# Peptides against a protein of PDB entry 5KEZ, part 183

Target 1, 320 residues: chain A of PDB entry 5KEZ
Amino acid sequence: NVAIYNPFRPWWERYQPVSYKLCTRSGNEDEFRNMVTRCNNVGVRIYVDAVINHMCGNAVSAGTSSTCGSYFNPGSRDFPAVPYSGWDFNDGKCKTGSGDIENYNDATQVRDCRLTGLLDLALEKDYVRSKIAEYMNHLIDIGVAGFRLDASKHMWPGDIKAILDKLHNLNSNWFPAGSKPFIYQEVIDLGGEPIKSSDYFGNGRVTEFKYGAKLGTVIRKWNGEKMSYLKNWGEGWGFVPSDRALVFVDNHDNQRGHGAGGASILTFWDARLYKMAVGFMLAHPYGFTRVMSSYRWPRQFQNGNDVNDWVGPPNNNGVI

## One batch from the design tools (peptide; made by RFdiffusion4, then SolubleMPNN)

Design b2_p21_8_s2 (from b2_p21_8, 8 letters changed)
Fold by OpenDDE base, seed 5:
Structure b2_p21_8_s2 (fold): chain B 320 residues (1-320), chain A 21 residues (1-21)
Amino acid sequence: as target 1 above (320 residues)
Amino acid sequence: MLDGYLYLPGSGYRDYFVVKP
């Protein structure tokens, strides 16, 4: 991914890929392979956060300022380490003046335009699908158990399916022969927009963001909500079917307090209430549960927003 | 409730926003 120095190595640089090489601030490919092997050997499975919707931001300077030293040029859409070129992006398909998503009520914009400047990959192209599948298959062959698909809302479900159909079975050294990767898709669906979580059920599980938002409201006792109302928690609250749901109290995005549940989201900053919410989630049978492991950072609020929400994991001069 | 991403010109920072209907 790109190396961003202003602000200094933010967490979100990880979501600006310039190649599919497995060399990041977290380690190189050999170290990753070693970790996966050690984890699998003790029954701990690895699921990769796969960023396949886009490459880096269109405004990032060209050069070799990346975690693996690969050259890239966002201006010309040149990513030779893949390789991608201008033919592999949706620039000509997006009809907005800026080239970015401008209206989230327009599903076509949401899927064909750039997410906040991030160069949008043309996932309709078999070449692009194949390059992504090769990346994911390399991980599968290493021994990962599945994937979180980042920004799935911004990809056409059919394109996702086409990629998934190219994937290998899981590594038989650790998984039963014929096992398929576990897929869960990040789709933010809190209602009120045309793209629905149900659009993606065919590809795997989806993130149920209503879960953390509503649970936070109940635990906080907002709007007259009561714990007794949780009697029919799950589908009874309008959530997706349990067998399609990946549930969580918070994630790295909504932990920073802006979207995907807003201020209702409980985090480690609200330690007592957070423990209650996590305890409830783990005790209740609805959905597949995910528990957050995070870190503290020096929050500084201005007009209700943390100006330091960019701060990444603890590091030593950029090295994790 | 509509959930989307904030755009910051010249920035690749991904941020979420919530808009009430």
Scores: peptide ipSAE 0.024, ipTM 0.672, DockQ to the pose 0.036
Fold by OpenDDE base, seed 2:
Structure b2_p21_8_s2 (fold): chain B 320 residues (1-320), chain A 21 residues (1-21)
Amino acid sequence: as target 1 above (320 residues)
Amino acid sequence: MLDGYLYLPGSGYRDYFVVKP
């Protein structure tokens, strides 16, 4: 991914890839392979947050300022480490004036235009699908158990399926023969937009953002909400089917106060209420549960916004 | 629920829905 130095190595640089090489602040490929092996050997499975919708931002300077030193040029859509070129992006497909998503009520824009300037990959192309599949298959062959698909709302479900159809079975050294990778897709669907979580059920599980949002409201006792109202928690609250849901109290985005769910989201900053929410989630049978492991950072609020919401995990001069 | 955005420095805004009391 791109190496950002202003601010200094923010968490979000991870979501701006310039190659599919396994060279990051977390380590090199050998170290990753070693970690996966050690985890698998004790029954801990690894799921990769796969950023496959886009490459880095269109405004990032060209050069070799990346975690693996690979050259890239966003302006010319040149990512030779893959390789991608201008033919592999949706610049000509997106019909907005800016090239960015301008209207989230237009599903075509949401899928074909750039997410906040992030260069949008032409997932319609078999070449692009194959490059992504090669990346994911390399991880599968290393021994990962599955994937979180980042920004799934911004990809056509059919394109995702086409990629998934190219994936290998899981590594038989640790998984039963014929096992398929576990897939869950990040889709923010709180209602009000044309793109629905149900559009993606065919590809795997989907994040249920209503879970943390509604649970936070209840536990905070907002609007007269009571714990007793949770008696029909799950589908009774309009959530996706349990077998399609991945549930969580918070994630890295909304933990910073501006993500889906807004101020209702409970985080470790409110330790007591957060423990209540996590405890409830783990006790309740609805959905596949995910527990957040995060870190504290020096929050500094200005006009209601944390100006330090960019701060990444604890590190030593950029080294994690 | 209201439309909301997550600000990402150097990249722009990601669209989210915000739940407010």
Scores: peptide ipSAE 0.026, ipTM 0.671, DockQ to the pose 0.039
Fold by OpenDDE base, seed 1:
Structure b2_p21_8_s2 (fold): chain B 320 residues (1-320), chain A 21 residues (1-21)
Amino acid sequence: as target 1 above (320 residues)
Amino acid sequence: MLDGYLYLPGSGYRDYFVVKP
């Protein structure tokens, strides 16, 4: 991915790929392979946060400032390490003046325009689908169990399906023959927009962002909410079907304040309430549960916003 | 309810916003 130095190596640089090389601040491919093997050998499965909607930001300077030293040029849409070129992006499909999503009530913009400047891949192209599938299949062959598909809301469900249809079965060294990758898709659907979580049910599970938002409200006792109201927690609260839901109390985005779910989201910063929420989530049968493991950073609030929300995870490699 | 992304100054990535009715 792109190496960002101002601010210094933020968490979000990881979501700005310039290649599909397994060479990042988290480690190199050998280290990753080793980790996957060790985990699989003790029954711990690995899923990868796969960034396949886009490449890096359009305003990032061209050059070799990347975690693996690969050259890239956002201006010309040149990513030779893949390779991608100008033919592989949705610049011609997006009809907004800025090239970015301007109206989230326009599903076409949401899917064909740049998400906050991130170069939007043309996923309708078989070439692009194949390159992504090759990346994911490489991971499958290493031994991963599945994927979180980042920014799925910004991809056409049919394009996602086309990619998924190209995926290998899981590695038979650790999984039963014929096993398929576990797929869940990040779709922020709190209602009121044309894109729905149900659009993606055919591809796998979907993140249920209403879960953390509503649970936070209940645990915080906001608006007269009571724990007793959780008797019909799940579908009874208007959530997606349990077998399509990936549920969580918080994620890396909304930990940093004022994200999807707003102030209701519970995080480790509110330790007692957070433990209650996580405990409830783990005890309740609704959905597939995900527990967040995060880190502390020196928060600095200005006008209600943490100006240090960019701080990335601890890293001591000093090189990558 | 509108749930979208906003580009924050100094950031090369997204932040979420939620507009409630």
Scores: peptide ipSAE 0.025, ipTM 0.674, DockQ to the pose 0.037
Fold by OpenDDE base, seed 3:
Structure b2_p21_8_s2 (fold): chain B 320 residues (1-320), chain A 21 residues (1-21)
Amino acid sequence: as target 1 above (320 residues)
Amino acid sequence: MLDGYLYLPGSGYRDYFVVKP
């Protein structure tokens, strides 16, 4: 991914890929392979956060400022380490003036335009699908158990399916023969927009962001909410079917205080209430649960916003 | 309730936000 130095190595640089090389602040491919092996050997499975909707931001300077030193040029859409070229992006398909998503009520913009300037891959192209599949299959062959598909809301479900159809079975050294990778898709659906979580059920599980948002409201006792109202928690609250839901109290995005779910989201900053929420989530049968492991950073609020919300995990001179 | 992404120019930083209709 892009190596960002202003601010200094933010967490979000990881979501700006310039190659599919397994070489980041967290380590190189050999170290990753070693970790996956050791984890699998003790029954801990690894699921990779796969960024496949886009490459890096269109405004990033060309050069070799990347975690693996690969050259890239956002301006010319040149990512030779893949390789991608100008033919592999949706620049001509997006019809907005800026090239970015301007209206989230327009599903075509959401899918075909740049997410906050991130160069949008032409996932309808078999070439692009194949490059992504090669990346994911390499990970599968290493021994990962599945994937979180980042920014799935911004990909056409059919394109995702086409990629998934190219995937190998899981590594039989650790998984039963014929096992398929576990897939869950990041889709923010809080209602009111044309794109629905149900659009993605065919590809795997989806993130249920209503879960953390509503649970936070209840535990905080906002708007007269009571714990007793959780008697029909799950589908009874309008959530997706349990067998399609991946649930969580918070994630790295909405942990920053103003994300999907807003201020209702409970985080480790609200230690007592957060423990209650996580405890409830783990005790309740609805959905597939995910527990957040995060870190403390020096929050600095200006006009209600944390200006240090970019701060990444503890590191040694940029290396994790 | 609507969701969206906040972009910080120059960085490509993305952040989720929720807007009430």
Scores: peptide ipSAE 0.026, ipTM 0.689, DockQ to the pose 0.038

Design b2_p21_8_s3 (from b2_p21_8, 6 letters changed)
Fold by OpenDDE base, seed 3:
Structure b2_p21_8_s3 (fold): chain B 320 residues (1-320), chain A 21 residues (1-21)
Amino acid sequence: as target 1 above (320 residues)
Amino acid sequence: MLDGFLWMPGSGFRDYFVKKP
């Protein structure tokens, strides 16, 4: 991914890929392979956050400022480490004036235009699908158990399916023969937009952002909400079917105070309430649960916004 | 608030907003 130095190595640089090489702030491919092996050997499975909707931002400077030293040029859409070229992006397909998503009520824009400047991959192309599948298959062969698909809302479900159909079975050294990768898709659906979580059920589980948002309001006792109202928690609250839901109290995005759910989202900053919410989530049978493990950073609020929300995990001179 | 995912590549600002019906 892009190595960002201003601000100094923010967490979000991870979501601006310039190659599919497994060399990042967390280590190189050999170290990753070693970790996956050690984890699998003790029954801990690894799921990779796969950024496959886009490459880095269109405004990032060309050069070799990347975690693996690979050259890239966003301006010319040149990512030779893949390789991708200008033919592998949706620049000509997006019809907005800016090239970015301008109207989230237009599903075509949401999927074909750049997510706030992030170069949008032409996932309709078999070449692009194959490059992504090769990346994911390499991870599968290493021994990962599955994937979180980042920004799934911004990909056509059929394109995702086409990629998934190219995936290998899981590594039989640790998984039963014929096992398929576990897939969960990040889809932010709080209602009111044309793209629905149900559009993605065919590909795997989806994130249920209503879960953390609603649970936050209840635990906080906002708007007269009571815990007794949780008697029909899950589908009874309008959530997706339990067997399609991945649920969580918070994630890395909404933990910064700006994500889906807004101020209702409980985080470790609200320690007591957060423990209550996480405890409830783990006790309740609805959905596949995910628990956040995060870190503290020096928050500085200006006009209600944390100007340090970019701060990445604890590191040694940028290395995790 | 603006609907959707807001992420400024240079700033790292990442935010999701969806309007309720």
Scores: peptide ipSAE 0.027, ipTM 0.686, DockQ to the pose 0.039; fails the geometry check
Fold by OpenDDE base, seed 2:
Formats: structure tokens, sequence, C-alpha cells
Structure b2_p21_8_s3 (fold): chain B 320 residues (1-320), chain A 21 residues (1-21)
């Protein structure tokens, strides 16, 4: 991914890939392989957060400022470490004036235009699908158990399926022969937009963002909400089917959402209420549960916004 | 304000929006 130094190595640089090399601040490929092996040997499975919708931002300076030193040029859409070129992006397909998503009520824009400047990959192309599949297959062959697909809302479900259909079976050293990777897709669907979580059920589980949002309001006792209303928690609250849901109280994104109204989300900053929410989640049978392991950072609020929301995990001069 | 999850241009992260009571 790109190495950002202003601000200094933010967490979100990880979501701006310039190659599919397994070489980041977390370590090199050998170290990753070692970790996966060690984890698998004790029954801990690894799921990779796969960023496959896009490459880095269009405004990032060209050069070799990346975690593995690979050259890239966002301006010319040149990512030779893959390789990708201008033919592999949706610039000509997106019809907005900016090239970015301008209207989230237009499903075509949401999927074909750039997510806030992030260069949008042409996932309709078999070449692009194959390059992504090669990346994911390399991880599968190393021994990962599955994937979180980042920004799935911004990809056509059929394109995702086409990639998934190219995937290998899981490594038989640790998984039964013929096992398929576990897939869950990040789809933000709180209602009101044309893209629905149900569009993605065919590819695997989806993130149920209504879970943390609604649970937060209940535990906070907002709008007269009561714990007794949780009697029909799950599908009874309009959530996706349990067998399609990945549920969580918070994630790395929404634990930073405070200024614009993400206040219902419970986080470690509200320790007591958060523990209640996590405890409830783990006790209730609805969905596949995910528990957040995060870190504190020095928050600094200006005009209701944390100017330090970019702060990444604890590190020694950029080294994790 | 609509409930939703939006990528914030220039900030590098996505913000989660929920209506406050």
Amino acid sequence: as target 1 above (320 residues)
Amino acid sequence: MLDGFLWMPGSGFRDYFVKKP
C-alpha cells in the first residue's frame, strides 16, 4: 500500500493498495506465512481484509513511496507491480463530472465511480478478476481461512462472484479437502439506498450494520428504547437472515464516527455500555459474531470532529 | 440526517451516521 507520512502513517493507508505483494508495516510475506502456520497449528484461523475494489487515491503522488517500495503512478493509472494500466479502471465507465461517486441513490455511480478518489478497478474485466483471484489464491495457498471483502457495496455482486469462482479450495494441510474460503462482505445497508445487503447473499455473509447501531440506541436508552424490546432481536428487528449476517458492536471505521451522528455506536470509550453490548452479542445466537480488538489514541476534538481520527495502531516510528 | 455510512473525502476514513434522539 501507499506509505503516507502526512499525517504520519495513518491507519487508512492500508486501504490504498498499489500492489498485491504481502509486504506491509505488519511484516513481509515470510513473516505472514509463519504467522498463518503458527495460528493454524493451534486452531486459530486467519481471515484477510481484502481490498479489491480499488487501488490508491488518484491524488497520491507517483513514485515508490509504498510499503514494499513498488513504483506506482495514480495519475496515469500505472501500477506495474500488478500490473494494472489505464485499461483496468472504470474512468471511462463512470459518468459523473468528478469521476467520484456523487449520488448514493444511483447504484451505477456507487459501483462504477471512485469512492472518494480511490481509483476504481474495472472488475468486469477478466484480466482484473484474474489478478485479484491470483492474489487471494496466494493467500489461500498460504493457509488463510477466508476473507473480508472491503467496500463490497461498491462492487457488482456478479463481479465478486466471478472472482470467488476462481478461488482455490482451502489448504488441505489444515482444512478438509474441498473446503471453500469463508467470505463475508462489507456492505453498509441501513436502508434508504438502492443497494441492499440481499444483493450480496449469493457470495457469502454480509456485515449487518443495523446490529451495532440499533443495539447502541437500546443500551443507551435513546428514544424510549428498552432492553425488553430485544425479545425478538435479529430478523424480528428487520436484520438480514442469521445465516447471512456477520454482526459486531463496532469496527475500526464507526468507532471513529462521532462528529456527524455516529454517536449510537458503542465503543471502548464507553467501557461499561460497550461490555454490556458485547456480552449481549456473544450470548445471543443471531449471526456470526465478531469482537473488536482496538487501541486508544489521543483524541483531539475541533468543532465536533476528532482531528486525530487518522491515528493508527501503536508503533515505533512507523513500525508495528 | 440520513442514517448511513459514508467515506469522508480528504479524511481517509468512513463515517457512520445515526440519527440522534
Scores: peptide ipSAE 0.024, ipTM 0.663, DockQ to the pose 0.040; fails the geometry check
Fold by OpenDDE base, seed 1:
Structure b2_p21_8_s3 (fold): chain B 320 residues (1-320), chain A 21 residues (1-21)
Amino acid sequence: as target 1 above (320 residues)
Amino acid sequence: MLDGFLWMPGSGFRDYFVKKP
């Protein structure tokens, strides 16, 4: 991915790929392979947060400032390490003046325009689908169990399906023959927009952002909410079907300020309430549960906003 | 309710926003 130095190596640089090489601040491919093997050998499965909607930001300077030293040029859409070129992006498809999403009530913009400047891949093209599938299949062959598809809301469900149809079965060294990768898709659907979580049910599970938001209000006793109201927790609260839901109390985005779910989101900063929420989530049968493992950073609030919300995970073995 | 993705000015920080109707 792109190496960002101002601020110094923020967490979000990881979501700006310039290649599909497994060479990042998290480690190299050999180290990753070793981890996957060791985990699989003790029954711990690995899923990868796969960034396949886009490449890096349009405004990032061209050069070799990347975690694996690969050259890239956002201005010319040149990513030779893949390779991608100008033919592989939705620049001509997006009709907004800026090239970015300007109206989230327009599903076409949401899917065909750049997400906050991130170069939007032309996922309708078989070439692009194949390059992504090759990346994911390499991971499958290493032994991963599945994927979180980042920014799925910004991809057409049919394009996702086309990519998924190219995927290998899981590695038979650790999984039963014919096993398919576990797929869940990040879709922020809190209602009121044309894109729905249900659009993606055919591809796998979807993130249920209502879960953490509503649970937070209940645990915080906001608006007269009571724990007794959780008797019909799940579908009874208007959530997606249990077999399509991936549920969580918080994620890396909404624990860093006023993101999806707002101030209701419970995090490790609210330790007691957070433990209650996580405990409830793990005890309740609704959905597939995900527990967040995060880190502390030196929060500094200015005008209600943490100016240090960019701080990435600690690294003591060198910075790539 | 609308949700969106934004970059913080000057930093490129990724964040989501939710707008109520």
Scores: peptide ipSAE 0.023, ipTM 0.659, DockQ to the pose 0.037; fails the geometry check
Fold by OpenDDE base, seed 5:
Structure b2_p21_8_s3 (fold): chain B 320 residues (1-320), chain A 21 residues (1-21)
Amino acid sequence: as target 1 above (320 residues)
Amino acid sequence: MLDGFLWMPGSGFRDYFVKKP
């Protein structure tokens, strides 16, 4: 991915890929392979956060400022380490003036335009699908158990399916023969937009962001909500079917106080209430549960916003 | 309730926003 130095190595640089090489601030491919093997040997399965909707930001300077030293040029859409070129992006499809998503009520913009300047891959192209599948298959062959698909709302479900159909079975050294990768898709659906979580049920599980948002409201006793109302928690609250839901109290995005539940989201900053919410989640049978492990950072609020929300995991001069 | 990403000029920062219809 791109190495960003202003601010200094933010968490979100990880979501700006310039290649599919397995060399980042977290380690190289050999180290990753070693980790996966060791985890699998003790029954711990690895699920990769796969960033396949886009490459890096369009405004990033060309050069070799990346975690693996690969050259890239966002201006010309040149990513030779893949390789991608200008033919592999949706620039010609997006009809907005900025080239970015401007209206989330327009599903075509949401899927064909750039997410906050991130160069949007043309996932309709078999070439692009194949390059992504090769990346994911390499991970499968290493021994990962599945994937979180980042920014799934911004990809056409059919394009996702086309990629998934190219995937290998899981590595038989650790998984039963014929096992398929476990897929869960990040889709933010809090209602009111044309894109729905149900659009993606055919590809695997989806993130249920209503879960953390509503649970936070209840635990905080906001708007007259009571714990007794949780008697029909799950589908009774308008959530997706349990067998399609991946549920969580917080994630790395919404723990920073923005979107996908807003201020209702409980985090480690609210230790007591957070433990209550996590305890409830783990005790209740609805959905497939995910527990967050995060870190403290020096929060600095200005006008209700943390100006240090860019801060990532603890590091030593950029090395994790 | 609508959710999306907010673009900040000069940064590649991806941030979520929520607005009520």
Scores: peptide ipSAE 0.023, ipTM 0.671, DockQ to the pose 0.036

